# Peptides against a protein of PDB entry 8PQO: the designs that were tried, part 72

Target 1, 252 residues: chain A of PDB entry 8PQO
Amino acid sequence: VLLKEYRVILPVSVDEYQVGQLYSVAEASKNETGGGEGVEVLVNEPYEKDGEKGQYTHKIYHLQSKVPTFVRMLAPEGALNIHEKAWNAYPYCRTVITNEYMKEDFLIKIETWHKPDLGTQENVHKLEPEAWKHVEAVYIDIADRSQVLSKDYKAEEDPAKFKSIKTGRGPLGPNWKQELVNQKDCPYMCAYKLVTVKFKWWGLQNKVENFIHKQERRLFTNFHRQLFCWLDKWVDLTMDDIRRMEEETKRQ

## One batch from the design tools (peptide; made by RFdiffusion4, then SolubleMPNN)

Design b1_p14_8_s3 (from b1_p14_8, 7 letters changed)
Fold by OpenDDE base, seed 1:
Structure b1_p14_8_s3 (fold): chain B 252 residues (1-252), chain A 14 residues (1-14)
Amino acid sequence: as target 1 above (252 residues)
Amino acid sequence: GKMELYKLVALLSL
């Protein structure tokens, strides 16, 4: 098991981020060719549990069309089906990713708190002290070009170059986080993403767990760079506007 | 590839 807490600081409010996240997920999904193919939505309903109220989703990602034919032919039953269970009670979210074949030998869990701070809270997910000792805190800086792979870099998605016309936010210089404290009119938040990865296959555990974390970090970095650089596209949208966009996307 | 698919899944989970 490998745990890391990714802390993503953004010059947006917690309320703004709710809109921006949904917009950016929808936009990123549209930009991926074949996005949604092989995605089955089993459940999409309100839930209430342990005082938490939100939306529960259960999706299956069918990978059969996304792997080579020989892999598909050799894959055991259920091995190419990924289950995603998500509890969205913004500003808290939890996602659990499992595989039918791997059962308890494979888990990705992503638990996110969105807080109106600069990533200064320790153990925001309230882990047991012994478990918290094993969590690496990883700060993602969306302005840091060195954290972005050359193949993922786009100039139009560079926070160090972007300036929001609507809000005046950006460009983000090397000291932008420190400068935020002095900018009374600029909201800020941190997304605390606790990522738990389990892969129990002997000899491959560390390799696969580290690989998954590397992909998650890459994803979070690119996504939040996009979210910020798309600020002018979503900052004036309401949650009702987002819901309408989601409904329109489901009809296509 | 397989890595891109995991990214898509993770994007949809975000």
Scores: peptide ipSAE 0.033, ipTM 0.708, DockQ to the pose 0.114; fails the geometry check
Fold by OpenDDE base, seed 3:
Structure b1_p14_8_s3 (fold): chain B 252 residues (1-252), chain A 14 residues (1-14)
Amino acid sequence: as target 1 above (252 residues)
Amino acid sequence: GKMELYKLVALLSL
């Protein structure tokens, strides 16, 4: 098991981020080739548990069409089905990813708290001290080009070049996080993403767990760069606007 | 196709 807490600081409020996240997820999913193919939605309903209220989703990603024929033919039953269970009780979110074949030997869990701070809170997910001491804190700087793979880099998604017309935010210079403290009119937040990865195959555990973390970090970096650079597209939208967009998309 | 505007963490990671 490998745990890391990714801390993503953004020059947006917690309330703004709720809109921006939903918009950016929708937009990013449209840009992914074949993103809708092989996705089955089993459950999409409101939930209430232990004082937490939100939306629960259960999706299956069928990867049979996404792998070579020889892999599909050799794959055990259920090996190419990935289950995603998500609890969205913003500002808290949890996602659990499992595989039918791997069962308890494979888990990706992503737990996120969104807080109106600069990533300074320790153990925001309230882990036991023995577990918390094994968590690596990883800061993601959306303005740092060195954290972006050359193949993922787009100038129109570069926070160091983008300036919001609607809000005046950006471009984000090398010291933008320190400068935010002095900018009374610019809100800020941190997304604390505790990522738990478990891959219990002997000889491959460390390699696969580290690989998954590398992919998650890449995803979080690129996504939040997009979210910020798309600020002018979503900042004037309300949650009701997002809900209408979701319903319109579900009808297509 | 029906794209739901929910978290697609697994999809975006593929």
Scores: peptide ipSAE 0.032, ipTM 0.714, DockQ to the pose 0.099
Fold by OpenDDE base, seed 2:
Structure b1_p14_8_s3 (fold): chain B 252 residues (1-252), chain A 14 residues (1-14)
Amino acid sequence: as target 1 above (252 residues)
Amino acid sequence: GKMELYKLVALLSL
């Protein structure tokens, strides 16, 4: 098991982020060819548990069309089906990713708290001390180009170049996080993403767990760069606007 | 039903 807490600081409020996240997910999904292919939504319903209220989703990702034919032919039954269960009670979110074949030997859990701070809270997910001491805190700086793979880099998605016309936010210089503390009119937040990866296969555990973390980090980096650079597209939208857009997108 | 698309991005990048 490998645990990392990714801390993504953004020059947006927690309330703004709720809109921006939904918008950016929808837009990113549209931009990905085949993003909807092989996704089955089993459950999408409101839930209430232990005082937490939110939306529960259960999705299956069928990877059969996304892997080479030889992999598909050799894959055990259920090995190419990934289940995603998620509880979205913003500002808290939890996602649990499992595989039918691997069962308890594979887990990706992503627990996110969105806080109106600069990533300074320790153990925001309230882990036991013994568990917390094994968590690596990883700061994602959306302005740091060195954290972006050259193949993922787009100039239009570079926070170090982007300036929001609507809000005046950006461009984000090397010291933007420190400067943000002095900018009374600029909201900020941190997404604390505790990522638990378990891959219990002999000889492959560490390699696969580290690989998954590398992909998650890459995803979080690129996504939040997009979210910020798309600020002018979503900052004036309401949650009701987002819901309408999601409904329209489902009908297409 | 609100399909909160939050999660799709994490899996699509794998």
Scores: peptide ipSAE 0.036, ipTM 0.739, DockQ to the pose 0.094; fails the geometry check
Fold by OpenDDE base, seed 4:
Formats: structure tokens, C-alpha cells, sequence
Structure b1_p14_8_s3 (fold): chain B 252 residues (1-252), chain A 14 residues (1-14)
């Protein structure tokens, strides 16, 4: 098991981020899956548990069309079906990813708190001290070009170049986080993303767990760069606007 | 119903 807490600081409010996240997920989904190809939604319902109230979703990602034919032919039954169970009680979210073939030997859990701070809270997920001492804190700087793979880089998604016309935010210089503290009119938040990865195959555990974390970090970096650079597209949207857009995207 | 779009699994980008 490998745990890391990714801390993503953004020059947006927690309330703004709720809109921006949903917008950016919708746009990213369109770009990668053609509007949800190979995604089956089994459950999408409100939930209430232990004082947590939100939306529960269960999705299956069918990867058979997304892998080469030889992989599909060699893959065990259920190996290419990924289950995602998500509890969205914004500003808290939990996602649990499992695989039909691997069962208990594979887990990705992503627990996120969105806080109106600069990533200064320790153990925001309230882990036991013994567990918390094993968590690596990883700061993602969306303005840091060195954290972006060359193949993922787009100039239109570069926070160091983007300036929001609607809000005046950006571009994000090298010291943007320090400058933000002094800018009373610029909201900020941190997404604290505790990622738990378990892959219990002997000889492959560390390799796969580290690989998954590398991909998660890459995903979080690119996503939040997009989210910020798309600020002018979503900042004036309401939650109702987002819901309409989500419905339209699912019909495609 | 309000269908929330959740983040794409990083595995889809492999």
C-alpha cells in the first residue's frame, strides 16, 4: 500500500472550484472518451451517511475498446472492467476504484477535502497517527512547467501565460502563492487529495503502486492547469448551468 | 436526475 496526499493550491474559492471542477471534468471527458464511450453508469443517487450528505455514483469503465486487440485477447475476464464508486459531498469527495479480476488485491482510493487555505493543514483526512506518518505530502504547483510532461504541455493550458479577462487572475508567476497571501481580493483554496493505492501482486506491488501514483499526479496536474486556464469559461456559470451541460454530455 | 461527472480514472490515460 502506498499513500500520498497531493495538495493542489488554486487561486479560486472553494465555491468557484465546485463549478470549475464539474465544468473541467465534462470538457476533459468529451476530449478523452468521446462523451462517455465505454462508461456504464450503474447508480447515480443522493446519499446520507454519518452526517455526510451528497451524491453517490457507481460507474463501470469498460476498457476493451481502449486497449490493443492482443491485450484484449490475453486479458482475463473482468480485467478490463474498472469500477468507480464515488461519494461526492462537496467540499468532501471520496472515490474508490476497483477491478473485477483483481478484487481485493487492487484498490485506488482518492479522498479529497477542499479547504479555503494554502495547503497548511496536516492530516486533514484524520488518519491515525501511525498511518499518517507513512503519508507523503506532495505539493502540485500548477504554474510550475517542470511538473508537466512535454507531451501534455499546451500553451493555452499554461497558468504562467493565462490571464483571466473576467477575474483579472493570472498569469501565475514563480511566486504566485506568496503573492496570493497579500492579495485580499483573490480567493484561494487547496485540494487535499489523499490517494491510497494497493496492488498486492508479489513482485509488482511497488512498481504498479508507484506507477499509479505517477499517473494520478500527472492527471491532477493537467486537470488543475486546465481548470484554471478555463476560468473565463466557467466562472460565470451556475450549478444549474453545469447540470444542464452534464445532461447534454450524457446524451451524446 | 442530476448526473455528476466524476474525474476520469487515470487508467484511461495509460
Amino acid sequence: as target 1 above (252 residues)
Amino acid sequence: GKMELYKLVALLSL
Scores: peptide ipSAE 0.035, ipTM 0.730, DockQ to the pose 0.098; fails the geometry check

Design b1_p14_8_s4 (from b1_p14_8, 6 letters changed)
Fold by OpenDDE base, seed 3:
Structure b1_p14_8_s4 (fold): chain B 252 residues (1-252), chain A 14 residues (1-14)
Amino acid sequence: as target 1 above (252 residues)
Amino acid sequence: SKMELYFLVASLSL
C-alpha cells in the first residue's frame, strides 16, 4: 500500500472551484478518446450517511473494446471490468476504484478535501497517527513548467502565460502562491487529495503502486492547469448552469 | 472520477 497526499493550491475560492471542477471534467471528458463507450452507470442517487450528504455514483468501465484482441482473449472473467464508486459531498469527495478479478488485491482510493487555505493543514483526512506518518505530502504547483511533461504541455493551458479577462487573475509567476497572501481580492484554496493505492501482486506491488501515483500526479497537474486556464469559461456559471449542461449532455 | 479512470486506462494502454 502506498499513500500520498497531493496538495493543489489554486487562486480560486472553494465555492468557485465547485463550478470549475465540474465544468473542467466535462470539457476534459469531451477531449478524451473513446468517449462514453463501455461505461455503465449502475447507480446515481443522493445519499446521506453520518451527516455527510451528497451524490453517490457507481459506474462500471468495460475495457473489452479498449484492449488488444489477444489481451481480451486471455483476460480472466471480470479482469477487464473496473468499478468506480464515488461519493460527492463537496467540499468532500471520495472515489474508490476496484476490479472484479483482483478483488481485495487492487484498490485506488482518492479522498479530497477542499479548504480555503494554502495547503498548510496537516492530516486533514484525520488518519491515525501511525498511518499519517507514512503519507508523503506532495505539493503540485500549476505554474511550474518543470512538473509538466513535454508531451502534455500546451501554451493555451499554461498558467504562467494565462491572464483571466473576467477576474484579472494570472499570469502566475514563480512566487504566485506567496503573492496571494498580499492580494486581498484574490481568493485561494487547496485541494487535499489523499490517494491510496494497493496492488497486492508479489514482485509488482511497488512498481505498479508507484506507477499509478505517477499517473495520478500527472493527471492532477494537467487537470488543474486546464481548470485555471479555463477560468473565463466557467467563473460566471452557477451550479444550476452546470446541472443544465450535464442534463443536456446526458440527453445526447 | 471518470476523468481519472480514463486517464489511467489510456496511460496503461500506451
Scores: peptide ipSAE 0.036, ipTM 0.731, DockQ to the pose 0.230
Fold by OpenDDE base, seed 5:
Structure b1_p14_8_s4 (fold): chain B 252 residues (1-252), chain A 14 residues (1-14)
Amino acid sequence: as target 1 above (252 residues)
Amino acid sequence: SKMELYFLVASLSL
């Protein structure tokens, strides 16, 4: 098991981020070819549990058409079915990813708290002290180009170049986080993403767990760079606007 | 990639 807490600091408010996240996910989804083929939605309903209230989703990703033929031919039954269970109780979110074949030997869990701070809270997810001791805190700086793979870099998605016309935020210089403290009119937040990866296959555990973390870090970095650089597209939208957009997208 | 999208959606609890 490998745990890391990714802390993504953004020059947006927690309330703004709720809209921006949903918009950016929808936009990123539209940019991907192949659509929702192989996605089965089992559950999509409101939930209330242990004081947490939000939306629960259970999806199955059928990967048979998305893997090479030789993998499909060799894969055991259920090995290419990925279950995603998600609890969206913003500002708290949790996602659990499992596989039918691997059962307890495979888990990806992503728990996120969105807080109006600069990533200074320790153990925001309230782990036991011994568990927290093994968590690496990883700061993602959306303005740091060195954290972006060359193949992922786009100038139009570079926070160090972008300036919001609607808000005046950006570009983000090398010391933008420190400067933010002195800017009374610029909101800020941190997304604390606790990522738990378990892959219990002998000889492959460390390799696969580290690989998954590397991919998650890459995704978080690229996504939040996009979210910020798309600020002018979503900052004036309401949650009702987002819901209408989602309904329109589902009907197409 | 298609797989990256799945992880992205999952990571955001959508």
Scores: peptide ipSAE 0.041, ipTM 0.753, DockQ to the pose 0.118
Fold by OpenDDE base, seed 1:
Structure b1_p14_8_s4 (fold): chain B 252 residues (1-252), chain A 14 residues (1-14)
Amino acid sequence: as target 1 above (252 residues)
Amino acid sequence: SKMELYFLVASLSL
């Protein structure tokens, strides 16, 4: 098991981020070829658990069409079905990813708290001390070009170049996080993403767990760079606007 | 989220 807490600081409010996240997820999904193929929505309902109220979703991702033919032919039953269970009680979210074949031997859990701070809270997910001592805190700086792979880099998605016309935010210089403290009119937040990866195959555990974390970090970095650089596209949208957009996308 | 799963799909497609 490998745990890391990714802390993503953004010059947006927690309330703004709710809109921006949903917008950016929708846009990212549209930009991906074959976005809806192989996704089955089993459950989409309100939930209440342990004082947490939100929306619960259970989706299956059928990967049969996304892997080479030889992999499909050799894959055991259930090996290419990924279950995603998600609890969205914003500003808290939890996603649990499992596989039918791997069962308890595979888990990706992503728990996110969105807080109106600069990533200064320790153990925001309230882990036991023994568990927390094994969590690596990883800061993602969306303005840091060195954290972005060359193949992922786009100038139009570079926070160090972007200037929001609507809000006046950006570009983000090397010390932008420190400068935020002096900018009374600029909101800020941190997404605390506790990622738990478990892969219990002998000889492959560390390799696969580290690989998954590497990809999650890459995803979070690119996504939040996009989210910020798309600020002018979503900052004036309401949650009702987002819901309408989601419904329209479902009809297509 | 869709993003986390997209990552997984992309990783398996490599």
Scores: peptide ipSAE 0.037, ipTM 0.740, DockQ to the pose 0.244; fails the geometry check
Fold by OpenDDE base, seed 2:
Structure b1_p14_8_s4 (fold): chain B 252 residues (1-252), chain A 14 residues (1-14)
Amino acid sequence: as target 1 above (252 residues)
Amino acid sequence: SKMELYFLVASLSL
């Protein structure tokens, strides 16, 4: 098991982020060919548990059409079916990813707290001390070009170049986080994303767990760069606007 | 999330 807490600091408010996240997920999904293909929604309902109230979703991602033919042919039964259970009680979210074939030997859990701070809280997910001592805190700096793979880099998604016309935020210089503390009029938040990866396969555990973390970090980095650089597209939208957009997208 | 799907698809395609 490998745990890392990714801390993504953004020059947006927690309330803004809720809109921006949903918008950016939708937009990113549209930009990916076949983003909705092979997704089965089993459950999508409100939930209330232990004082947490939100939306619960259970989806199955059927990856048979998304992998190369040779992978599909060699994959054991159920190996290409990914279950995603998600509890969205923003500002808290939890996603649990499992696989039918691997069962208890595979887990990706992503627990996120969105806080109006600069990533300074320790153990925001309230882990036991023994567990917390094994968690690496990883800061994602959306302005840091060195954290972006060349193949992922787009100038239009570079926070170091982008300036929001609507908000005046950006571009984000090398010291933008420190400067943000002194900018009373600019909101900020941190997404604390505790990622738990378990891959119990002899000889491959560490390699796969580290690989998954590397990919998650890559995804979080690129996504939040997009989210910020798309600020002018979503900052004036309401949650109702987002819901309408989602409904329209589901009908296509 | 959809991001995790991207990861999984990419991982299996490598």
Scores: peptide ipSAE 0.035, ipTM 0.735, DockQ to the pose 0.265; fails the geometry check

## One batch from the design tools (peptide; made by RFdiffusion4, then SolubleMPNN)

Design b1_p15_1_s1 (from b1_p15_1, 8 letters changed)
Fold by OpenDDE base, seed 2:
Structure b1_p15_1_s1 (fold): chain B 252 residues (1-252), chain A 15 residues (1-15)
Amino acid sequence: as target 1 above (252 residues)
Amino acid sequence: MLYTDIMVFSVKSLF
């Protein structure tokens, strides 16, 4: 089991981020070739548990069409079905990813707290001390081009170049996070994303767990760069606007 | 909105 806490600082408020996240997920999904191909939504309903209220989703990702033919032919039954269960109780979110074939030997759990700080809270997810001491805190700097793979880089999605016309935020220079402390009129938050990866296959555990973390980091980096660079597209939207957009997307 | 964590992109990035 490998645990890392990714801390993504953004020059947006926690409330703004809720809109921006939903917008950016929807927009990114549209821009992805094939969109929702191979995604089956089993459940999408409100939930209430232990005082936590939010939206529960259960999806299956059918990867049969996404892997090479030889992999598909060799894959055990259920190995290419990924279950995603998500509890969105913003500002807290939890996603649990499992596989039908590997069962308890495979887990990706992503637990996210959105806090109005600069990523300075320790153990925001309240792990046991013994577990917390093994968590690597990883800061993602959306302005740092060195954290972006060349193949993922787009100039229009570069926070170091983007300036919001509507808010005046950006471009984000090398010291932008330190400068935020002095910009009392600019909101900021940190997404604390605790990622737990378990992959129990003999001889492959460390390799696969590290690989998954590398992909998650890449994903978080690219997504939040997009979210910021799309600020002018979503900053004036309300949650009701987002709901309408979702309903329209479901009808297409 | 179907909240998917950023996972949908993680799966795609694997291939």
Scores: peptide ipSAE 0.047, ipTM 0.776, DockQ to the pose 0.687; fails the geometry check
Fold by OpenDDE base, seed 5:
Structure b1_p15_1_s1 (fold): chain B 252 residues (1-252), chain A 15 residues (1-15)
Amino acid sequence: as target 1 above (252 residues)
Amino acid sequence: MLYTDIMVFSVKSLF
């Protein structure tokens, strides 16, 4: 089991991020999956449990069409079905990813707190002290070009180049996080993403767990760069606007 | 059109 806490600092408020996240997820999904190809939504409903209220989703990612034919032919039954269960009780979110074939031997759990700070809180997820000692804190800087793979880089999605016309935020220079403290009119937050990866196959555990963390880091980096660079597209939207957009997308 | 509300996991990120 490998645990890392990714801390993503953004020049947006916690409330703004709620809108921006949903917008950016919808937009990114159109670009990456061809409108949801291979994604089956089993459940999408409100929930209430132990005082936590939010939206529960259960999705299946069918990877059969996304992998090479030889992989599909050799893959055990259920190995190409990924289940995502998510509890969105913003500003807290939890996602659990499992595989039908691997069962208890495979787990990706992502627990996120959104806080109005600069990523300075230790153990925001309230882990036991002994468990917390084994968590690596990883800072993601959305303005740092070196954290982006060349194949993922787009100039229009570069926070170091983007300036919001509507808010005046950006471009984000090398010291943008330090300067943010002195900008009274610029809100900020940190997304604390505790990622737990479990892959219990002898000889492959460390390799696969590290690989998954690398992919999650890549995903978080690219997503939040997009979220910021799309600020002018979503900053004036309300949650009701987002809900309408989601319903319109579901009907198509 | 299939529902596109993907919370965290992206299929594209696997490859």
Scores: peptide ipSAE 0.040, ipTM 0.752, DockQ to the pose 0.286; fails the geometry check
Fold by OpenDDE base, seed 1:
Structure b1_p15_1_s1 (fold): chain B 252 residues (1-252), chain A 15 residues (1-15)
Amino acid sequence: as target 1 above (252 residues)
Amino acid sequence: MLYTDIMVFSVKSLF
């Protein structure tokens, strides 16, 4: 089991981020999945548990069409079905990813707190001290070009170049986080993403767990760069606008 | 709601 806490600082408020996140997910989904190809939504309902209220979703990602034919032919039954269960109680969210074939031997859990700070809180997820001492804190800097793979880089999605016309935020220079403390009119937040990866196969555990973490870091980096660079597209939207966009995306 | 903590990933990029 490998645990890392990814801390993503953004020059937006917690409330703004809720809209921006949903917008950016919807927009990215149009480009990558062609409207949800291979995604089956089993459950989408409100929930209440232990005083936490939010939206519960259960999805299956059918990867059979997304892998090469020889992989599909050799894959055990259920190996290409990924279950995602998510509890969205913003500003807290939890996602649990499992596989039908590996069962208890495979787990990706992502727990996210969105806080109006600069990533300075320790153990925001309230882990036991023994568990917390083994968590690596990883800071993602959306302005740092060196954290972006060359194949993923787009100039129009570079926070070091983007300036919001509507808010005046950006471009984000090399010391933007330190300067943010002195900008009383610019809101900020940190997304604390605790990622737990379990892959219990002899000889492959460390390799696969590290690989998954590398992919998650890449995903978080690219997504939040997009989110910031799309600020002018979503900052004036309401939650009702987001709901309409989600409905349109489901019909495509 | 389409939100997920894994956002949008390209499975094809893994192969």
Scores: peptide ipSAE 0.046, ipTM 0.768, DockQ to the pose 0.533
Fold by OpenDDE base, seed 3:
Structure b1_p15_1_s1 (fold): chain B 252 residues (1-252), chain A 15 residues (1-15)
Amino acid sequence: as target 1 above (252 residues)
Amino acid sequence: MLYTDIMVFSVKSLF
């Protein structure tokens, strides 16, 4: 089991981020899944548990069409079905990813707190001290070009080049986080993403767990760069606007 | 499109 806490600082408020996240997920999903191909939504309902209120979703990602033919032909039954269970109680979110074939031998858990700070809180997820000492804290700087793979880089999604017309935020220079402290009119937040990866196969555990973490880091980096660079597209939207957009997409 | 976690992008990048 490998645990890392990714800290993503953004020049937006916690409230703004809620809108921006939903918008950016919808927009990015259109580009990546071809409109939801291979995604089955089993459950989408409100929940309340232990004082936590939010939206619960259960999805299956059918990867049969996404893997090479030889992999599909050799894959055991259920090996290409990924289950995602998510509890969105913003500003807290939890996602649990499992595989039908691997069962208890595979787990990705992503727990996120969104806080109005600069990533300075330690153990925001309230892990036991013994567990917390094994968590690597990883800072993601959305303005740092060196954290972006060349194949993922787009100039229109570069926070170091983007300036929001609506808010005046950006471009984000090398010291943008330090400068935020002096900018009373610019909100900021940190997304604390605790990622737990379990891959219990002898000889492959460390390799696969590290690989998954590398992909998650890449994903978080690219997503939040997009989110910021799309600020002018979503900053004036309300949660009701987002809900309408989601409903319209479901009817398509 | 319902709130899809960021995971969709990581899975696609594997292939």
Scores: peptide ipSAE 0.043, ipTM 0.762, DockQ to the pose 0.576

